# Ledger of designs, part 26: peptides against a protein of PDB entry 7PB4

Target 1, 105 residues: chain A of PDB entry 7PB4
Amino acid sequence: KMLNIKEYKEKLLSTLGEFLEDHFPLPDRSVKKKKKNIQESSVNLITLHEMLEILINRLFDVPHDPYVKISDSFWPPYVELLLRNGIALRHPEDPTRIRLEAFHQ
Target 2, 218 residues: chain B of PDB entry 7PB4
Amino acid sequence: DALQMAVGYFEKGPIKASQNKDKTLEKHLKTVENVAWKNGLASEEIDILLNIALSGKFGNAVNTRILKCMIPATVISEDSVVKAVSWLCVGKCSGSTKVLFYRWLVAMFDFIDRKEQINLLYGFFFASLQDDALCPYVCHLLYLLTKKENVKPFRVRKLLDLQAKMGMQPHLQALLSLYKFFAPALISVSLPVRKKIYFKNSENLWKTALLAVKQRNR

## One batch from the design tools (peptide; aimed at target 2 D79 L120)

Design b1_p29_1 (made by RFdiffusion4)
Pose (drawn by RFdiffusion4):
Structure b1_p29_1 (pose): chain A 91 residues (1-28, 43-105), chain B 212 residues (1-189, 196-218), chain P 29 residues (1-29)
Amino acid sequence: KMLNIKEYKEKLLSTLGEFLEDHFPLPDVNLITLHEMLEILINRLFDVPHDPYVKISDSFWPPYVELLLRNGIALRHPEDPTRIRLEAFHQ
Amino acid sequence: DALQMAVGYFEKGPIKASQNKDKTLEKHLKTVENVAWKNGLASEEIDILLNIALSGKFGNAVNTRILKCMIPATVISEDSVVKAVSWLCVGKCSGSTKVLFYRWLVAMFDFIDRKEQINLLYGFFFASLQDDALCPYVCHLLYLLTKKENVKPFRVRKLLDLQAKMGMQPHLQALLSLYKFFAPALISVKIYFKNSENLWKTALLAVKQRNR
Amino acid sequence: LERMEKEVVVLEEIFQRLSTAEEYVEFKK
């Protein structure tokens, strides 16, 4: 059961990365890829379940943040505009 | 054959400026609906015309008439429905066309050969609940399509939030009751739906439905 | 195992929101 989930996770992650690079590229400060941004969000969601917010730095391309906001993937902090969290789809 | 000429004409897409082309389009569309309302269309022709109508090609009237004449002689391929859901995801489709398609998918539900691959698109179907123009028809569709495996906690939470936003709407209540039946531990709280008139009810489709 | 299952759900929801239906069906095949 564990190995099956692992194979599925790795396949989903690789295909997701390819899809992101194919459909959501950077334009050319130092910006990070959308993949790294999603990785930071997923990591913070499970590492700190009581505060899953991550600060928005200059490396976050505003179009990516807005994209994640429009599609219900990322959520804004009720008071602090510099923080965003990942939607807890698992619950 | 008389119908294949019209299928090929619609596959060629829209053509030049109209000198006599309006009459040609009308003749081809009349031929298709006559065949559809007399004895029905085959699976291949439906697979072609449904996806042509749900694409950006041709105007709204042509797509509306094609959707209103999408009556199967036997069955409907599920791959055609999958491609139709992909065309909806493309977004170059009219709102009224989307409403008509969901009405058609609800009406033609028992004439799809397989529904497992269609159930795989439960997420795409559920995401359309945000749109308050598609909400009743999407709820009617999910009432038919929902299995036990589809009742995930996230969806229950989002449906409860939508019920709190819109109120206890009949279609939302019916879908929530189905969710309660399938997963009572995730939440506490088929049949009549408004605007559920079968627009595609021909006589032969009626005898096939009774034979079903 | 539980954390891995939760991460899979998140990744699948992200993929569904950003992809089309045909791409998702082909992924599952």
Fold by OpenDDE base, seed 5:
Formats: sequence, structure tokens, C-alpha cells
Structure b1_p29_1 (fold): chain B 105 residues (1-105), chain C 218 residues (1-218), chain A 29 residues (1-29)
Amino acid sequence: as target 1 above (105 residues)
Amino acid sequence: as target 2 above (218 residues)
Amino acid sequence: LERMEKEVVVLEEIFQRLSTAEEYVEFKK
């Protein structure tokens, strides 16, 4: 049973990852490495998959405070996507924090 | 260069606690406005200033004025538009600024260098149809972006639901007519054969500027 | 085991919601 669930979870994560890449891709930043030395802090945006992983892990690791602070690595359209579709919720007092909806409860 | 100084001011913010912050701001804003309307702005200048206008760094009045002078000399970078959409999702700009942005986007659509990444944002634009203030302009944008592949049953349903809620709006009918053209089997409803598609004149704010841009690029 | 089962439920629900999201974009052939 445990092995089957683990295998299923892995398969689901893989399938979800492919799905997210195909249907919710990050915009191709043509990193034109133009030579200008301005350390534009190239805030590396994370994938939607990575964002969901963070949110899921927080939900289960810290169930009493399942909120994640929105970092600069969170692509704003993804945040809005999750909020709009009821996948995530904003903290009622701190709009910079979001949680995953507890679909398992 | 006066323009470079003005752009730098908006990008870096006011350096000195100058007693005349408002006068300095107005001076730089007028510089940008004057150059934009006379010559247009370079793609790099638009990239910087467009992001500033939508980031909430300045007040709504300033943001509105910046956005109104986002007139290209030649082209607008697609990347600037993608970044702009990202800022819209952050929600630090006013509703009026969002409306103005979509009006600008429609008006400047032909000057955007590429559309590949913008087309990937199709769904995000489609989701914005629910905003009554944005709906007319989003319909126009979607009319410009829609490909056959985008015409899906769920989107047809959403458009029909919006039509049921809002009535038979000309902009919604225009989009539905395009959808019917691409996928006639998905839209059983008889749409009035409108010979002319009428979108709200979003271009009116930039009409003279756009004519000048087209003349310079000939 | 219980956690993993709950995680699967959460993942399935997320997948379902995203598959029906208005922001959904079609795969370019």
C-alpha cells in the first residue's frame, strides 16, 4: 500500500510537472546577456511546480501556520492564478503571505 | 541628455531630499512627455518607464501621465508587455491604470516586436474579462490575439455566460463572432451578422502620436 | 502514509482546478 501510494504520488508529480510546463509556462526571458554590468538582481522566477511544492510542503510541515511569504521569485501571474482558482488564500491580515487551501480536510 | 536624466530619476528615485521634490518630478515628467510626443521613446526607455508606471512606485496621477506617454519611436519590446502584465497581477496600480494599460496595449499592439510570449498570456487576459471596466478592452485585445487553437468549449461557455450577465455588448459580440469563425460548431447561437466590428475607440488618446510614429517608420 | 495520502488528494485537487482554470493555455503544436 505505501509503495503504491508513493509510486502514484511520484507519477502524479511528474505528470503535473509536465502539465504545468505545457499549459502554464514561464515567459521565456531572453536573457540577452547584454554585457552591461548592472547587477540587475536577476530574480530567478521559480516554476509553478516549484511554487506549489513550497506551498504543499508548508501546509503539511506547519499546519498551524501554513502561510508562505510571497518572495520576488514568485511570478505574480502564478500567485493570481492560484488565488483566483481557490487553490491558495491570502493571509487575512498580511497580503504578502499566502497558503494552500487545505483540500485534505 | 535631459531624457536620460528624467528616466534615471524615475528608475532610481529621487536621490536628494530636495525641498523641491515635486518640482523636480514635474520637470522630469514633462521632459519624458515632450520627447515621447515629439519623437517617441526608445524600446529601453519604454521598458523602464512602463514598469515604473505599473509598479506603484509613484502616485496614480504620475503613473497615469507616464503611461499616457508610452509612445514608441519604433518598437515596443514584448518583454516589456510581459513584465507589465506581471505588475497588473501584483495589484499595486489603480483600476483606472489597468484600464489605461489595456487601452494602451490595444493601441500599440502593432508596434510590439513579437507576440509569442503575449500569446502565452491569453488565458490571463481571458480571465480579466470578468472585470466590467476591463471587459471592452480585453475583448479587443483577445480579438487581436485569438487563434483557432484558443477557441475552446470552456471559453465559449464563459463568453456566453458573460453575455447573459452583461447583455449583447458590441465588444463581446465581436469576440464571439471571431470565435464562431474559427469554430462554428461550438457556437450554435445566431450572431447578428455585423458588417462592422465596433470596439470602443481605445486609440483616441494616441491617434496623433500613432500617425506620427507610422510616418517616421515609413 | 496518512500524510502521503493527503498530499495525493491535495495534488489531485490542484491538478483538477488548474486543468479547468480560465488562465489555461493550449499547447502549441
Scores: peptide ipSAE 0.654, ipTM 0.911, DockQ to the pose 0.267
OpenDDE base, seeds 1, 2, 3, 4: peptide ipSAE 0.628, 0.638, 0.619, 0.629; ipTM 0.898, 0.904, 0.894, 0.899; seeds 1, 3 fail the geometry check

Design b1_p29_1_s1 (made by RFdiffusion4, then SolubleMPNN; from b1_p29_1, 12 letters changed; failed a check: too like the target's own chain)
Amino acid sequence: MLNLKKYKEILEEIFRRLSTAEEWVEFQK

Design b1_p29_1_s2 (made by RFdiffusion4, then SolubleMPNN; from b1_p29_1, 10 letters changed)
Fold by OpenDDE base, seed 1:
Structure b1_p29_1_s2 (fold): chain B 105 residues (1-105), chain C 218 residues (1-218), chain A 29 residues (1-29)
Amino acid sequence: as target 1 above (105 residues)
Amino acid sequence: as target 2 above (218 residues)
Amino acid sequence: MLNLKKEKEVLEEIFRRLSTAEEWIEFKK
């Protein structure tokens, strides 16, 4: 039974990954914002998949403080997507922190 | 079932419940209160009773008591909330009932099954910021609802105007901080870095009940 | 075992919610 659950989880993660790549890709880097001299530290954006992994891991690893700080690597539209669809919740006292929703079954 | 009889009384019962000692009204109200606080109410029961509380069918005291026991067993239907907001537009409820409703809405926000229709009511809630009694609770609600697309220049201006009028209120500052997070270019004003955003509503009337609901749904 | 079950349920719910999200239809255009 436990092995079947692990295998199913892995399959689900893989399926979710493929789904996210197909439907929620990273924005093409091609938006040529004019190089004004501010060292835009080219913060590499993380995928929606990676964002979800971070949130899931935080929920299970630190259940008493399941909030993750939004970094510059978090693409804002995807943060909003998660919030809008009830997948994530904003911290009540810190708008820069989000957690995975504890889906009440 | 005693609860079904009580709900039926409020739904179908006499419209002019005079404030007088209607022993029957009190009996049914106590039944609803007892079940709500012990077990929570079904979504259908909340749908019926929430609408009754805001419709003006009963007196303010009764409406207040009904609204205070709108505790879900599991979920609240978004449709029930939309209907409730529609009653606020009709204006048959007291100012105190409106305040209590917004407090309830904030408290029960996570138990509402969907948010799509509630999000469409953003403009209505934002307009309610002009009511000084509602403002703290509306700010908290908007903090929960606000998306990037809601952060518009005219709303930023309205919030800054309110801040100029009311001073740097914690609840207003919380909402402004969120607006700045979504649209930093729209808020040039340096907001004091308050590490703690305190919404007064952290000590909710329903704190114990909400803990019990969360425990039952685990 | 309990955590693994919960994690599975979380993943399923995430997938459900994202699959029903209206925003993904707009990115393919």
Scores: peptide ipSAE 0.500, ipTM 0.481, DockQ to the pose 0.224
OpenDDE base, seeds 2, 3, 4, 5: peptide ipSAE 0.435, 0.436, 0.437, 0.437; ipTM 0.732, 0.728, 0.737, 0.739; seeds 4, 5 fail the geometry check

Design b1_p29_1_s3 (made by RFdiffusion4, then SolubleMPNN; from b1_p29_1, 9 letters changed)
Fold by OpenDDE base, seed 3:
Structure b1_p29_1_s3 (fold): chain B 105 residues (1-105), chain C 218 residues (1-218), chain A 29 residues (1-29)
Amino acid sequence: as target 1 above (105 residues)
Amino acid sequence: as target 2 above (218 residues)
Amino acid sequence: MLNLEKEKIVLEEIFRRLSTAEEYIEFLK
């Protein structure tokens, strides 16, 4: 039973990873090059996959404070995606912090 | 049980006298959704609910939600699919519902108990290629259904005409490549050898549920 | 419930919700 769950989880993670790569790629750096004046924010954006990993890990590692601070590496549209779809929640007092929804509760 | 009550509600329709029609509908819809995603639905439940979703008995929002939870516990009856296709012919469902149905049909294709009657509907599905919104999903469905016997000169011509109109679409190219495989003499045009057949991921809506179904049926 | 089972539930729900976010996917494109 446990082995089957592990195998299923691995398959699920793989499938999710592929899905995220296909449908939620990082914004192409190339589009920003044409407008001269926008400061090339040297900030390396993380993937939606990496963002979710951070949020999931925080939820399970620190269940009493599952909130993650939004860094400059978090692409704003992906943050909004998570919030609008009820995957993540903003901290009630600090809009710069988000948590994963506790779907297991 | 709660599921039987919910299915019965959709089948019989709302009892006229209830002031809280919307709350009752939402309650039953949530019940169906919860069971479908957790355990899947029996073939009989899918038969009833799929028919309802495409009949136009309820609004588009409700129909969409019902269709999204048409997840089998084990199998889907071919008869249910045939009935569903018959409703598509009547045209009482929205364009979005039609798209969702074809996505569902592709996603659930392996869970349909038999394909004999569905194969007879090949011509109907092929005619739906003319709908730009349906075309990607119909190509995928046809890719799954196509046998050598289905590859006819007139269909080849229609696909080539469609390609001329729409350009080189990956889904259309995939279907044409299959046609060329079955009947190389009918397709003189050199098709680019694509290493990977690419269809829009119609299955994405149900991927997790389908993984769970496959695991339960092992 | 084992942590593994909880993680599974969370992942499944995330995937389900993202898979249904079609309108937003189109906006990002």
Scores: peptide ipSAE 0.444, ipTM 0.472, DockQ to the pose 0.230
OpenDDE base, seeds 1, 2, 4, 5: peptide ipSAE 0.437, 0.438, 0.432, 0.438; ipTM 0.840, 0.412, 0.419, 0.368

Design b1_p29_1_s4 (made by RFdiffusion4, then SolubleMPNN; from b1_p29_1, 12 letters changed)
Fold by OpenDDE base, seed 5:
Structure b1_p29_1_s4 (fold): chain B 105 residues (1-105), chain C 218 residues (1-218), chain A 29 residues (1-29)
Amino acid sequence: as target 1 above (105 residues)
Amino acid sequence: as target 2 above (218 residues)
Amino acid sequence: MLNLKKEKEILEEIFRRLSTALEWVEFEK
């Protein structure tokens, strides 16, 4: 039974990953490494999959404070996508923090 | 260079608590406007100013004026557009600014150097169809962006639902006709073969400037 | 075991919501 759940989870993650890549691909920041000195903080954007993983992991690791701080690596369209569709919630007192929605309530 | 100073002002913000903040702002804004309409702006200048216009750093009036003068000398960087769309999602710009952006994007579409990354944003643009104010311009944008791979059953359903809700709009009909062209099996509804695609002339705001840009790049 | 089940359910719900997002969420007024 446990093996079946694990296998199913892996399959689900894979399927979700494919789905996210297909429908919500991250625009390649052509980091034109043009050496010009402007500290364009080459903040590497993370994929939506990675963002979700962070949110899920936080929920399990710190259930009493499941909020993740929005970093520069969080692509705003992804954040908006998650918030708009009720997948994530902003912290009521700190708009820079988001959590995964509690689907099991 | 006066333009560099102006762009720098908008990028870095007002340096000193000068009593004449508004006069300085107006001076720099006029400089940008004059150069943009006369000669166009470099891709780097557009990159900076476009992001500023959508970031909410300045008031709506200023942002609107900046956005109206985002006229390229040669090309617009695709990266600038992607960044701009990101700012739209942050929600710090007004609804009117969003409308103006989509109008601008349609008007300047041919001057964008690449479309590969913009095409990846197809789903986000499609989601904006639900906004009544944006819908005409988003339809036009989608008409320009749509590839066969974008025509999915769920999008067809949504467009048909939107048509049912809003009525037969020329811009929506144009997009549906394109969808039918790519995927005739998905659209069973007989769309009136309108010979003329009617999009609102979003280009009207920049018509003269665009003609000048095209002439300079011949 | 409980965590694995919960994680599965969360992933399924995320998938469902994202799939629905592709479909205009009728904002129930």
Scores: peptide ipSAE 0.420, ipTM 0.722, DockQ to the pose 0.221
OpenDDE base, seeds 1, 2, 3, 4: peptide ipSAE 0.425, 0.420, 0.418, 0.434; ipTM 0.704, 0.718, 0.721, 0.698; seeds 1, 2, 3, 4 fail the geometry check

Design b1_p29_2 (made by RFdiffusion4)
Pose (drawn by RFdiffusion4):
Structure b1_p29_2 (pose): chain A 91 residues (1-28, 43-105), chain B 212 residues (1-189, 196-218), chain P 29 residues (1-29)
Amino acid sequence: KMLNIKEYKEKLLSTLGEFLEDHFPLPDVNLITLHEMLEILINRLFDVPHDPYVKISDSFWPPYVELLLRNGIALRHPEDPTRIRLEAFHQ
Amino acid sequence: DALQMAVGYFEKGPIKASQNKDKTLEKHLKTVENVAWKNGLASEEIDILLNIALSGKFGNAVNTRILKCMIPATVISEDSVVKAVSWLCVGKCSGSTKVLFYRWLVAMFDFIDRKEQINLLYGFFFASLQDDALCPYVCHLLYLLTKKENVKPFRVRKLLDLQAKMGMQPHLQALLSLYKFFAPALISVKIYFKNSENLWKTALLAVKQRNR
Amino acid sequence: AKIEEILAENAPEAYLRFMVEELVILTAE
């Protein structure tokens, strides 16, 4: 069961990465890829389940943040505009 | 054959400015509907025309008439439905066309050969609940399509939030009751649906439904 | 597979949300 989940997770991650690079590229400060942004969000969601918010830095490309906001992937903090969290799809 | 000429004409896409082309388009569309309303269309022709109508090609009237004449002689391929959902995801489709397609999918539900690959698109179907124009028809479709495996906690939470936003709507209540039946531990709380008239009810389709 | 290929060509934003949702669920496991 564990190995099956692992194989599925790795396959999903690799295909997701390819899809991101194919359909959501950077334009050319130092910006990070959308993949790294999603990785930070997913890591913070499970590492700190009581505060899954991450600060928005200059490396976050505003179009990416808005993209994640429009599609129900990322959620804004009720008061602090510089923080965003990942939607807890698992619950 | 008389119908294949019209299928090929619609596959060629829209043509130049109209000198006599309006009459040609009308003749081809009349031929298709006559065949559809007399004895029905085959799976291949349906696979072609449904996806042509749900694409950006041709105007709204042509797509509406094609959708209203999508009557199967036998069965409907599920791959055609999958491509139709992909065309909906493209977004170059009219709202009224989307409503008509969801109505067609609800009406033609028992004439799709297989429904497992369609159930795999449950997420794409569920995401359309945000749109309040598609909400009743999407709810009617999910009432038919929902299995036990599809009742995930996230969807229950989002459906409860949508109920709180819109109120206890009939279609939302019916879908929520189905979700309760399938997963009572995740939440506490088929049949009549408004605007569920079968627009595609020909006599032969009626005999085939009774034989079903 | 075939469905994923068709959706990957035609649905950038909605397919992205679907992939991210499945990944979040798998990470929780």
Fold by OpenDDE base, seed 2:
Structure b1_p29_2 (fold): chain B 105 residues (1-105), chain C 218 residues (1-218), chain A 29 residues (1-29)
Amino acid sequence: as target 1 above (105 residues)
Amino acid sequence: as target 2 above (218 residues)
Amino acid sequence: AKIEEILAENAPEAYLRFMVEELVILTAE
């Protein structure tokens, strides 16, 4: 039974990855490597898959404080997507922190 | 160049030490406004200033004035629009600024160099239809962006639900008519054959400026 | 499988929520 759950979880993760690439891709920032001097901090945006992984891991690793700080790597449209669908919640006192909804409780 | 100094001021922010911060800001803002309305702005200048206007770095009055003068000399970069949409999702801009942005985006749509990345944002724009203040302008934007591949059953249902809530709005009818054109099997409801698609074009704040841009680029 | 495909194509945001919910439940077990 446990082996079947693990295999199912892996399959679900794979399916999620493919789904996210198809329906919620990051826009191709043509990082035009313009010239050296303005350190435009090319903020490397993470994928929605990576964002969800961070949120899920935090929920289980630190259940008493399951909140993740929104970094510059979090694409704002993804944050809004998760919030508007009730997948994530903002911290009531700190709007810079979000958590995954505890669907298992 | 006076314009470069003005753009640099907005990009770097107000230097703390200037006693006359408000006078300096107004001077630079007037410089940007004057150049934008006379000659238009370069794509790079629009990229910088558009992001500043939506970032919440300045007050709403300043942001509104900047956004109103986002008039291209030639083209607007698609990347600037993608970045702008990201700023809208951060929520640091006012509701009025969001409305103005969508009005701007519709008005300037033909001057955007590419649409491929903007089309990837279709779902995010569609989600904004639920905002009553944005709905008319978002419908117009979606009318310009919609491809056959975007016409899905769930979007049809959402539009019909919105119509049930808001009534038969001209902007919503226009979008539904386009959806029916691409996917007639998904829309069983008889839409009135309106010969004239009436988006409120009447209040295009940029009408005169756009005519000038088109004349310069001929 | 067919329902999931239908949801993925016709309700992607709802399907996203569903998948995340299942992942959370499976991770809690």
Scores: peptide ipSAE 0.547, ipTM 0.875, DockQ to the pose 0.257
OpenDDE base, seeds 1, 3, 4, 5: peptide ipSAE 0.535, 0.540, 0.535, 0.542; ipTM 0.871, 0.876, 0.871, 0.875

Design b1_p29_2_s1 (made by RFdiffusion4, then SolubleMPNN; from b1_p29_2, 11 letters changed)
Fold by OpenDDE base, seed 4:
Structure b1_p29_2_s1 (fold): chain B 105 residues (1-105), chain C 218 residues (1-218), chain A 29 residues (1-29)
Amino acid sequence: as target 1 above (105 residues)
Amino acid sequence: as target 2 above (218 residues)
Amino acid sequence: DKILELLMKNAPELMLRLMVETLVILEAQ
């Protein structure tokens, strides 16, 4: 039973990774917008997969404070995606913090 | 037959060359409406037309009329419902269409052949409780779908928070009462003893048609 | 499963929710 759960989890993680790459890729930065003063705050955006991993890990590693601070690496459309689908929640007092929904609790 | 021609029109879309696009649309829509209300529609016809109504292929008025005539002759395929819910997520349908869909889903719930896949969508429906326009109908749907396995602490918290925000709404109280029935330990709050579970609009738009369907299938 | 494939193609946000919900439930086991 446990072996089957682990295998199923691994398969689901793999499928999720592929699914996220196909359906929710990061915007390709390669669109050469012209040379105006792009303050090169080349904030490296993380993938939706990485964002979910951070949120899942925080939920289980720190269950008493499962909130993650929204960094500049968090692409705003991904944050909105997670919130509107009820996958994540904003902190009630701090809109800069989000948590994964505790679907297991 | 006339129905197949009408369904085929909606499926293939309007042929560009028709000067009387609106008249042709209205003719086919009336054909579907007439058959649906008299005899019901086959599961395959519902599959096609339900997807069309929610895909945003036509305007809101047309989609609303199509959805109102999604009356089964016998059964509705669960697959059709899952596909329909998928279209709700794409956001091409109006808020009024979403409301109507949930009303339809509640009204037609007993005619859906299977519930296994719909039950997997429980979490999605539950998230839709946050939409004030959908909340009454989603509560009714969840009341029909809820199994003991769906009653989790986080959902109880969300329902109580929603009640704190919206007040003691009859539809929320009905759902909370069911949750308390399945998991008494999760709901310490005394729920008002309501003698009658009341969902607003218990008289569905399809009451007469559904009575006729039930009589034909007996 | 044809339904899952359809959901992946036509309703990626719904599928995302289902997958994450399932993953969280499995992680807790």
Scores: peptide ipSAE 0.562, ipTM 0.797, DockQ to the pose 0.649
OpenDDE base, seeds 1, 2, 3, 5: peptide ipSAE 0.556, 0.555, 0.559, 0.558; ipTM 0.790, 0.788, 0.793, 0.793

Design b1_p29_2_s2 (made by RFdiffusion4, then SolubleMPNN; from b1_p29_2, 11 letters changed)
Fold by OpenDDE base, seed 4:
Structure b1_p29_2_s2 (fold): chain B 105 residues (1-105), chain C 218 residues (1-218), chain A 29 residues (1-29)
Amino acid sequence: as target 1 above (105 residues)
Amino acid sequence: as target 2 above (218 residues)
Amino acid sequence: DKILELLFKNAPELTLRLMVETLVILEAQ
């Protein structure tokens, strides 16, 4: 049973990775639309996979404060995606913090 | 067959060259409506038309009319329902279409062939409780779907929070009562003993049609 | 498996939710 759960989890993680790459890729930096002066916010956006990993890890590693601060590396459309699908929740008092939904609790 | 032509029209979409697009649309829509209300639709026809109604291919008025005539002759495929729910996530359907879909889903629940995949969508439906327009109908759907395994502490918290926000709504109370039945330890709050479970959907738009379907399938 | 296959094609956001929900449940075991 445990082996089967681990294997299933690994398979699911792999499938999730592939799925995220296919359906929710980061916007290609290459569309340099020439609009002038907006500071090249050289902020390296993280993938949705990396964002989910951070959120999942925080949920299990720090269950008493499962919130992650939204950094500039968090692509706003991904944050909105997680929130609108009920995957993540905003902190009630701090809109700059989000948590993964505790689906296990 | 007139119905096959109508379904084919919706599936393929309006051919650009038709001068009277609206009249043709109306003709085919009336054909579907007439057959659906008289005889019901085959599972395959429901599969096609339900997806069309939720895909955003047509305007809200057309989608609404299609959904209103999604009356089965015998059964509805669970796969059709799963596909339909998938379209709800794409956001191409109006709020009114979503409400109508949940009303339809509740009304047709007994005619869906299987519930296994629909039960996997429990979490999605539960998240839709946060939509004030959907909440009454989602509560009714969840009341039909809820198993002991679905009654988790986080869902109890969310229902109680929703109750704190919206007050003790009859539909929330019905769902909470079911949750308390499955997991009494999770719900310490004294729920008022309501003698009758009340969902607003007591007047099913499809009541007459569903009675006819049940009579034909006996 | 069948539901995921169906959802993969038609509903990426719903699929994402289901996958994450499942993953969280599995992580807690």
Scores: peptide ipSAE 0.564, ipTM 0.805, DockQ to the pose 0.639
OpenDDE base, seeds 1, 2, 3, 5: peptide ipSAE 0.560, 0.559, 0.560, 0.560; ipTM 0.800, 0.801, 0.802, 0.801

